# Peptides against a protein of PDB entry 3JWR, part 264

Target 1, 323 residues: chain A of PDB entry 3JWR
Amino acid sequence: TRELQSLAAAVVPSAQTLKITDFSFSDFELSDLETALCTIRMFTDLNLVQNFQMKHEVLCRWILSVKKNYRKNVAYHNWRHAFNTAQCMFAALKAGKIQNKLTDLEILALLIAALSHDLDHRGVNNSYIQRSEHPLAQLYCHSIMEHHHFDQCLMILNSPGNQILSGLSIEEYKTTLKIIKQAILATDLALYIKRRGEFFELIRKNQFNLEDPHQKELFLAMLMTACDLSAITKPWPIQQRIAELVATEFFDQGDRERKELNIEPTDLMNREKKNKIPSMQVGFIDAICLQLYEALTHVSEDCFPLLDGCRKNRQKWQALAEQ
Target 2, 298 residues: chain A of PDB entry 3JWR as posed
Amino acid sequence: TRELQSLAAAVVPSAQTLKITDFSFSDFELSDLETALCTIRMFTDLNLVQNFQMKHEVLCRWILSVKKNYRKNVAYHNWRHAFNTAQCMFAALKAGKIQNKLTDLEILALLIAALSHDLDHRGVNNSYIQRSEHPLAQLYCHSIMEHHHFDQCLMILNSPGNQILSGLSIEEYKTTLKIIKQAILATDLALYIKRRGEFFELIRKNQFNLEDPHQKELFLAMLMTACDLSAITKPWPIQQRIAELVATEFWEQGDQVGFIDFVCTQLYEALTHVSEDCFPLLDGCRKNRQKWQALAEQ

## One batch from the design tools (peptide; made by RFdiffusion4, then SolubleMPNN)

Design b2_p20_7_s2 (from b2_p20_7, 11 letters changed)
Fold by OpenDDE base, seed 3:
Structure b2_p20_7_s2 (fold): chain B 323 residues (1-323), chain A 20 residues (1-20)
Amino acid sequence: as target 1 above (323 residues)
Amino acid sequence: SEYEEAERLLEEFLRQAAAQ
């Protein structure tokens, strides 16, 4: 395609030029081509292209395929969300200095997972899928959408001309897929709620050890969630805009719940409750976000900008809630 | 199941967030 030709022929700017190492990064001003260039830079600067012998054209095609398999009519859970998740992962690995704590396969898996974690997202949560008795709900009992996202990820990875993992050994490939699956599944917030206590306790007791395979897996899951939710850490103008996209998607779901399921949506999904957005954001930060970024900062102090951003946005949302 | 319990907890947290 012309798009592939353009991408493959383009000079990829430095990470510094693209500002993709910054936790404050915004994609709002970027074209789709520029987001793809950023993604190439992430793979390159993490040494993934070299270490796993990725062909440039194959990587370009894969990126475009991933982008294509996000829906354009979904307000938030689209390519830009996946791209921002991956950018946060990149920033956490580089600026947050987590790269040196992980293997190349783990880094590879995390980056692929971040980009892929919401593939073919439909703008509705697992609860909606389950309640609507969607065919996917018959295939998977738990983490319905995350299983679907992984299936889409696997489909793309195995598609002709998209096989960015072809340079891996069989064992490396199996390991990578395992980690990708675990990482994508970890983006189910229910699983986060289930598992976060163990992570926080390990941190609290100063018993956290990345050399332990179980703790490594746990950390990767927490890191995925931290990147997935990273919009909450962004500078206030960015946070506000992203929060509006999230609200839009949630309200769209609520509208569908009324229309298709004949149910009253929760306040989070209820367009009529838009005035509660600030207080809901405060509650979300307190219930879900703060402890995670605190714990992540304990693993690597260089991740502090995520925590600081989260705290600052809590203050901003609280101020709005008090109006 | 453990997952269903976690899902309920998540819903509770999200509901609490909305209740402020």
Scores: peptide ipSAE 0.308, ipTM 0.862, DockQ to the pose 0.750
Fold by OpenDDE base, seed 2:
Structure b2_p20_7_s2 (fold): chain B 323 residues (1-323), chain A 20 residues (1-20)
Amino acid sequence: as target 1 above (323 residues)
Amino acid sequence: SEYEEAERLLEEFLRQAAAQ
């Protein structure tokens, strides 16, 4: 395609030029092509292209395929969200110095997972999918969408001309897919709620050890969630804009719940409850986000900007909630 | 199931957030 030709022929700017190492990064000013260039840079600077012998054209095609398999009519869970998740992962790996704690296969898997974790997202949550009796709800009992996202990820990885993992041994390939699956599934917040207590307790007791395979898996899951939720850590103007996108998508779901399911939506998804957004954001930060970024910062102090951003945004939302 | 309980807890947290 013309898009592929343009991407494959383009000079990829440095990570410094693209600012993709910054936790404060924003994609708002970037074209789709530029987001793809950023993605190439992430793979390159993480040594994934070299270490796993990725063909440039194949990588370009894969990126474009991933992007194509996000829906454009979804307000938040689109390519830009996936891209921002991957960028946060990249920043956490580089600036947050987590790269030094992980294997190349884990890094490869995390980056692929971050980009792929919401593939074909439909702008509705698992609860809606289940309540609407969608065919996907018959295939999967739990983490319905996350299983679907992984299936889409696997489909793309196995598609002709998209096989970025072709340079891996069979064992490396299996390991990578396992980690990708685990990472994508980990983005189900229900699983996060289930597992986070173990992680926080290990941190609290100073017993956290990445050399333990179970704890490694747990950490990768927490890291994925931290990147997935990283919008909450962004500078306030960026946070506000992203919160608007999230609210838009949630309200769209709420509208569909009324029309299609004949149910009253929860306040979170109720368009009539826009005035509660600030308080809901405070509650979300307190219940879900703060402890995660605190724990992550404990694993690597260089991740502090995520925690600091989260705290600052909590203050901003609290101030709005008090008006 | 443990998952269903986690979903319930998540929903509870989200409801609490909305109640503030």
Scores: peptide ipSAE 0.305, ipTM 0.860, DockQ to the pose 0.767
Fold by OpenDDE base, seed 4:
Structure b2_p20_7_s2 (fold): chain B 323 residues (1-323), chain A 20 residues (1-20)
Amino acid sequence: as target 1 above (323 residues)
Amino acid sequence: SEYEEAERLLEEFLRQAAAQ
């Protein structure tokens, strides 16, 4: 396609120029092409292109395929969300120095997973999919959308001309796919709630050890969640704008719940309760986000900007809630 | 199941966050 030709021929700017190492990064000013260029830079600077012998054209095609398989009519869970998740992963790996704690296969898997973790998202949560008796609910019992996201990821990876993993051995390929699957599934917040206690306890007791395979897996899951939720850590103007996108999508679901399911939506998804957004954001930060970024910062102190951003945004939301 | 309990907790959290 013309888009592929343009991307493949383009000079890829440095990570410094693109500011993709910054935890404060925003994609708001970037074109779709620029987001693809950023993505190429992430793969390159993580040495994934070199280490796994990726063909440039194949990588370009894969990126465009991933982007294409996000829906444009979804307010938040779209390509930009996936891109920002991947950028946060890149920043955590580079600026947060987590790269030094992981294998190349784990890094490869995490970056692919971050970009792919919400493929074909429909702007509704698993509960809605289940209650609507959607065909996907017949295929998967739990983490319905996350299984679908992984299925889409696998489909793309196996598509002609998109096989960015073709340079891997059979064992490396299997390992990578396993980690990708685990990472995508980990973005189900229910699984996060289920598993986070173990992670926090290991941190609290100073027993956390990345050399333990189980703890490594647990860490990768927590890292994925931290990147997936990283909008909450962004500078206030960015956070506020993203929160509006999230609210829009939630309200759209609430409207559909009323119309399609004849259910009164929860306050979180109720357009009439928009005045509760600040207090809900404070609650979300306290219950879900703060402990995660605290724990992540404990694993790598260079991830502190994520925690600091989260704390600052909590203060901002609290101030609005008192208004 | 443990997953169902986690989903319930998530739902309760989301409901409580909205009630504050």
Scores: peptide ipSAE 0.301, ipTM 0.860, DockQ to the pose 0.804
Fold by OpenDDE base, seed 1:
Structure b2_p20_7_s2 (fold): chain B 323 residues (1-323), chain A 20 residues (1-20)
Amino acid sequence: as target 1 above (323 residues)
Amino acid sequence: SEYEEAERLLEEFLRQAAAQ
């Protein structure tokens, strides 16, 4: 395609020029082509292209295929969300110094997972899929969408001309796919709620050890969630804009719940409850986000900008909630 | 199931967040 030719022939700017090592990064001003260039830079600077003998054209095609398999009519869970998740992962790995704690296969898997974790997202949560008796709800009992996202990820990875993992040994390939699956499934917030207590307790007791395979898996799950939720850490103007996108998607779901399912949506998805957004954001930060970024910062102090951003945005949302 | 309990907990957290 013309798009592939343009991407494959383009000079890839440095990570510094693209600012993709910054936790404060924003994609708002970037074209789709520039987001793809950023993605190439992430793979390159993490040494994934060299270490796993990725062909440049294959990587370009894969990136474009991933981007194409996000829906454009979804307000938040689109390519830009996946891209920002991956950028946060890159920043956490580089600026946050997490790269030094992980294997190359884990890094490869996390980056692929971050980009792929919401593939073909439909702008509705698992509860909606289940309640609507969608065909996907017949295939999977739990983490319905996350299983679908992984299936889409696997489909793309196995598609002709998209096989970025072809340079791996059979064992490396199996390991990578296992980690990708675990990482994508970990983005189910229900699983996060289930597992986070163990992680926080290990941190609290100073018993956290990345040399333990179980704790490593747990950490990768927590890191994925931290990147997936990283919009909450962004500078206030960026946070506010992303919150509007999230609200738009949630309200669209709520509208569909009313129309298609004849149910009253929860306050989070109720367009009539827009005035509660600030208080809901405070509650979300307190219930889900703060402890995660505190724990992550404990693992690597260089991740502090995520925690600091989360705290600052809590203050901003609290101020709005008090008006 | 353990997963269903986690879903309920998530829903509870989200509901509490909305109630503040």
Scores: peptide ipSAE 0.298, ipTM 0.859, DockQ to the pose 0.689

Design b2_p20_7_s3 (from b2_p20_7, 12 letters changed)
Fold by OpenDDE base, seed 5:
Structure b2_p20_7_s3 (fold): chain B 323 residues (1-323), chain A 20 residues (1-20)
Amino acid sequence: as target 1 above (323 residues)
Amino acid sequence: SEYEEAVAQLEAFLAQAAAQ
């Protein structure tokens, strides 16, 4: 395609020029082509292209395929969300110095997972999918959408001309897919709530050890969540704009719940209760976000900008809630 | 199940945050 030719022939700017190492990064000013160029730079600077012998054209095609399999009519859970999740992962690996704690296969899996974790998202949560009796709810009992996202990820990886993992051995391939699956499934916040206590306790007791395979898996799950939620850490103008996109998508679901399911939506998804957004954001930060970024900062102090951003945004939301 | 409990906790949290 013309798009592929343009991408494959383009000069890829440095990570410094693209600012993709910054935790404060924003994609708002970037074209779709520029987001693809940023993605190429992430793979290159993490040495994934060289170490796993990726063909440039195949990587370009894969990126465009991933982007194409996000819906354009979804307010928040679109390509830009996936791209920002991957950028936060890249920043955490580089600026946060987590790269030194992980294997190349783990890094490869995390980057693919971050880009793929919400593929074909429909702008509705698992509860809606279940209550609407969607066919996907018959295939999976738990983490319905996350299983679907992984299935989409696997489909793309196996599509002709998109096989970025073709340079891996069979064992490396199996390991990578296992980690990708676990990472995508970990983005289900229900699983995060279930597992986070173990992680926080290990940190509190100073017993956290990445050499333990179980603890490694747990850490990768927590890191995925930290990147997935990283909008809450962004500078206030960026955070506020993203919060509006999230609210738009949630209200669209609430409207559909009223119309299609004949139910009253929760306050979070109720357009009529938009005035509660600031207090809900404070509650979300306190209950879900703060401890995670505190724990991540404990693992690597260079991740502090995420925690600091989260704290600053809590203050901003609290001030709005008091008006 | 532990998963169902986690989902219920998340839903309860979201409901509580919305009720504030």
Scores: peptide ipSAE 0.023, ipTM 0.656, DockQ to the pose 0.750
Fold by OpenDDE base, seed 2:
Structure b2_p20_7_s3 (fold): chain B 323 residues (1-323), chain A 20 residues (1-20)
Amino acid sequence: as target 1 above (323 residues)
Amino acid sequence: SEYEEAVAQLEAFLAQAAAQ
């Protein structure tokens, strides 16, 4: 395609020029081409291209395939969300200095997972999929969409001309796929809530050890969630705009719940309760986000900008909630 | 199941956040 030719021939700017090491990064001003260039730079600067012998054209095709398999009619869970998740992962690995704590296969898996974790997202949550009796709900009992996202990820990775993992040994390939699957499944917030207590307790007791395979898996899951939720850490103007996209998608689901399922939506998805967004954001930060970024900062102090951003946005939302 | 409990906790959180 012309798009592939343009991407493959383009000079990829430095990470510094693209500002992709910044936790304050925004994609709002970037074209689709620039997001793809950023993605190439992430793979390159993490040494993934060199270490796993990726062909440039194959990587370009894979990136474009991933982007193409996100829906354009979904307000939040689209390519830009996946791209921002991957950028936060990159920043956490580089600026947050987590790269030195992980293997190359883990880093490879995390970056692929971040880009792929919401593939073919339909703008509705697992609860809606279950209640609507969608065919996917018969295929999977739990984490329905996350299983679907992984299936889409696997499909793309195995598609002709998209095989960015062809340079891996059979064992490396199996390991990478296992980690990708675990990382994508970890983005189910229900699983996060289930597992986070173990992580926080290990941190609190100063017993956290990345040399333990179970704790490593737990950490990768927490890191994926931290990147997935990273919009909450962004500078206020960026946070506010992303919150509007989230609200739009949730309200669209609520509208569908009324129309298709004949049910009253929850406040979070109820367009008529837009005035509750600030207080709900405070609640979300307190219940889900703060402890995670505190724990992450304990693992690596250089991740503090994520925690600081989350705290600052809590203050902003609280001020709005008090009006 | 442990998963059902996690879902229930998430739902409870979302309900609480919506009630503020």
Scores: peptide ipSAE 0.023, ipTM 0.656, DockQ to the pose 0.735
Fold by OpenDDE base, seed 1:
Structure b2_p20_7_s3 (fold): chain B 323 residues (1-323), chain A 20 residues (1-20)
Amino acid sequence: as target 1 above (323 residues)
Amino acid sequence: SEYEEAVAQLEAFLAQAAAQ
């Protein structure tokens, strides 16, 4: 395609030029082509292209395939969300110095997972899928959409001309897929809630050890969630705009719940309850976000900008809630 | 059951956040 030709022939700017190492990064001003260029740079600077012998054209095709399999009519859970999740992962690995704590396969898996974790998202949550009796709800009992996202990821990885993992041994391939699956599934907030207590306790007791395979897996899950939620850490103008996108998508679901399921939506998804957004954001930060970024900062102090951003946005939302 | 408990906790959180 012309798009592939343009991407494959383009000069890829440095990470410094693209500012993709910054935790404060914003994609709002970037074209789709520029987001793809950023993605190439992430793979390159993480040494994934070299270490796993990726062909440039194959990587370009894979990126475009992933982007194509996000829906354009979804307000938040689209390519830009996946891209921002991956960018936060990249920043955490580089600026946050997490790269030195992980294997190359883990890094490869995390980046692929971040880009892929919401593939074919429909702008509705698992609860809606269950209540609507969607066919996917018959295939999976738990983490319905996350299983679907992984299936889409696997489909793309195995598609002709998209096989970015072809340079791996069979064992490396299996390991990578296992980690990708675990990482995508970890983006189900229900699983985060289930597992976070163990992680926080290990940190609190100073018993956290990445050399332990179970704790490593736990950390990767927490890191995925931290990147997935990273919008909450962004500079306030960026945070506000993203919150509007989230609200738009939630309200769209709420409207569908009323119309299609004949149910009253929760306040979070109720268009008429816009005035509650600030207080709900404070609650979300306190209940879900703060402890995670605190714990991540204990693992690597260089991740502090995420925690600091989260704290600053809490204050901003609280101020709005008091008005 | 552990997953169901986690879902319940998440739902409780969302309800609490909405009540503020």
Scores: peptide ipSAE 0.023, ipTM 0.660, DockQ to the pose 0.724
Fold by OpenDDE base, seed 3:
Structure b2_p20_7_s3 (fold): chain B 323 residues (1-323), chain A 20 residues (1-20)
Amino acid sequence: as target 1 above (323 residues)
Amino acid sequence: SEYEEAVAQLEAFLAQAAAQ
């Protein structure tokens, strides 16, 4: 395709030029091509291209395939969300110095997972899928969409000309897929809520050890969530804009819940409750976000900008809630 | 199930957030 030719022939700017090591990064000004260039840079600078012998054209095609398999009519859970999740992962690995704590296979898996974690997202949550009796709800009992996202990820990875993992041994391939699956499934907030207590307790007791395979898996899950939710850490103007996208998608779901399911939506998804957004954001930060970024900062102090951003945005949302 | 409990916790959070 013309798009592939353009991408494959383009000079890939440095990570510094692209600012993809910054926790404050914004994609708002970037074209789709530029987001793809950023993604190439992430793979390159994490040594994934070299270590796993990725062909440039194959990587380019894979990136474009991933991007294409996000829906354009979804306000938030689109390519830009996946891209920003991956960028946060990249920043956490580089600027946050987590790279040195992980294997190359884990890094590979995390980056693929971050980019792929919401593939073919439909702008509705698992509860909607379940309540609507969607065919996917017949295939999976729990984490319905996350299983679907992984299936889409696997489909793309195995598609002709998209096989970025072809340089891996069979064992490396199996390991990578296992980690990708676990990482994508970990983005189900229900699973996060279930598992986070163990992580926080390990940190609190100073018993956290990445050499333990179980704790490693747990950490990767927490890191995925931290990147997935990283919009909450962004500078206030960026946070506000992203929050509007999230609200738009949630309200669209609420509208569909009324129309298609004949149910009254929760306040979070109720367009008529827009005035509650600030207080709900404070609640979200307190209930979900703060402890995670605190714990992540304990693992690596260089991740502090995420925590600091979260705290600052809490203050901003609180101020709005008090108006 | 453990998953159902986690879902319930998430729902409780969402309900709490909605009540604010």
Scores: peptide ipSAE 0.022, ipTM 0.654, DockQ to the pose 0.731

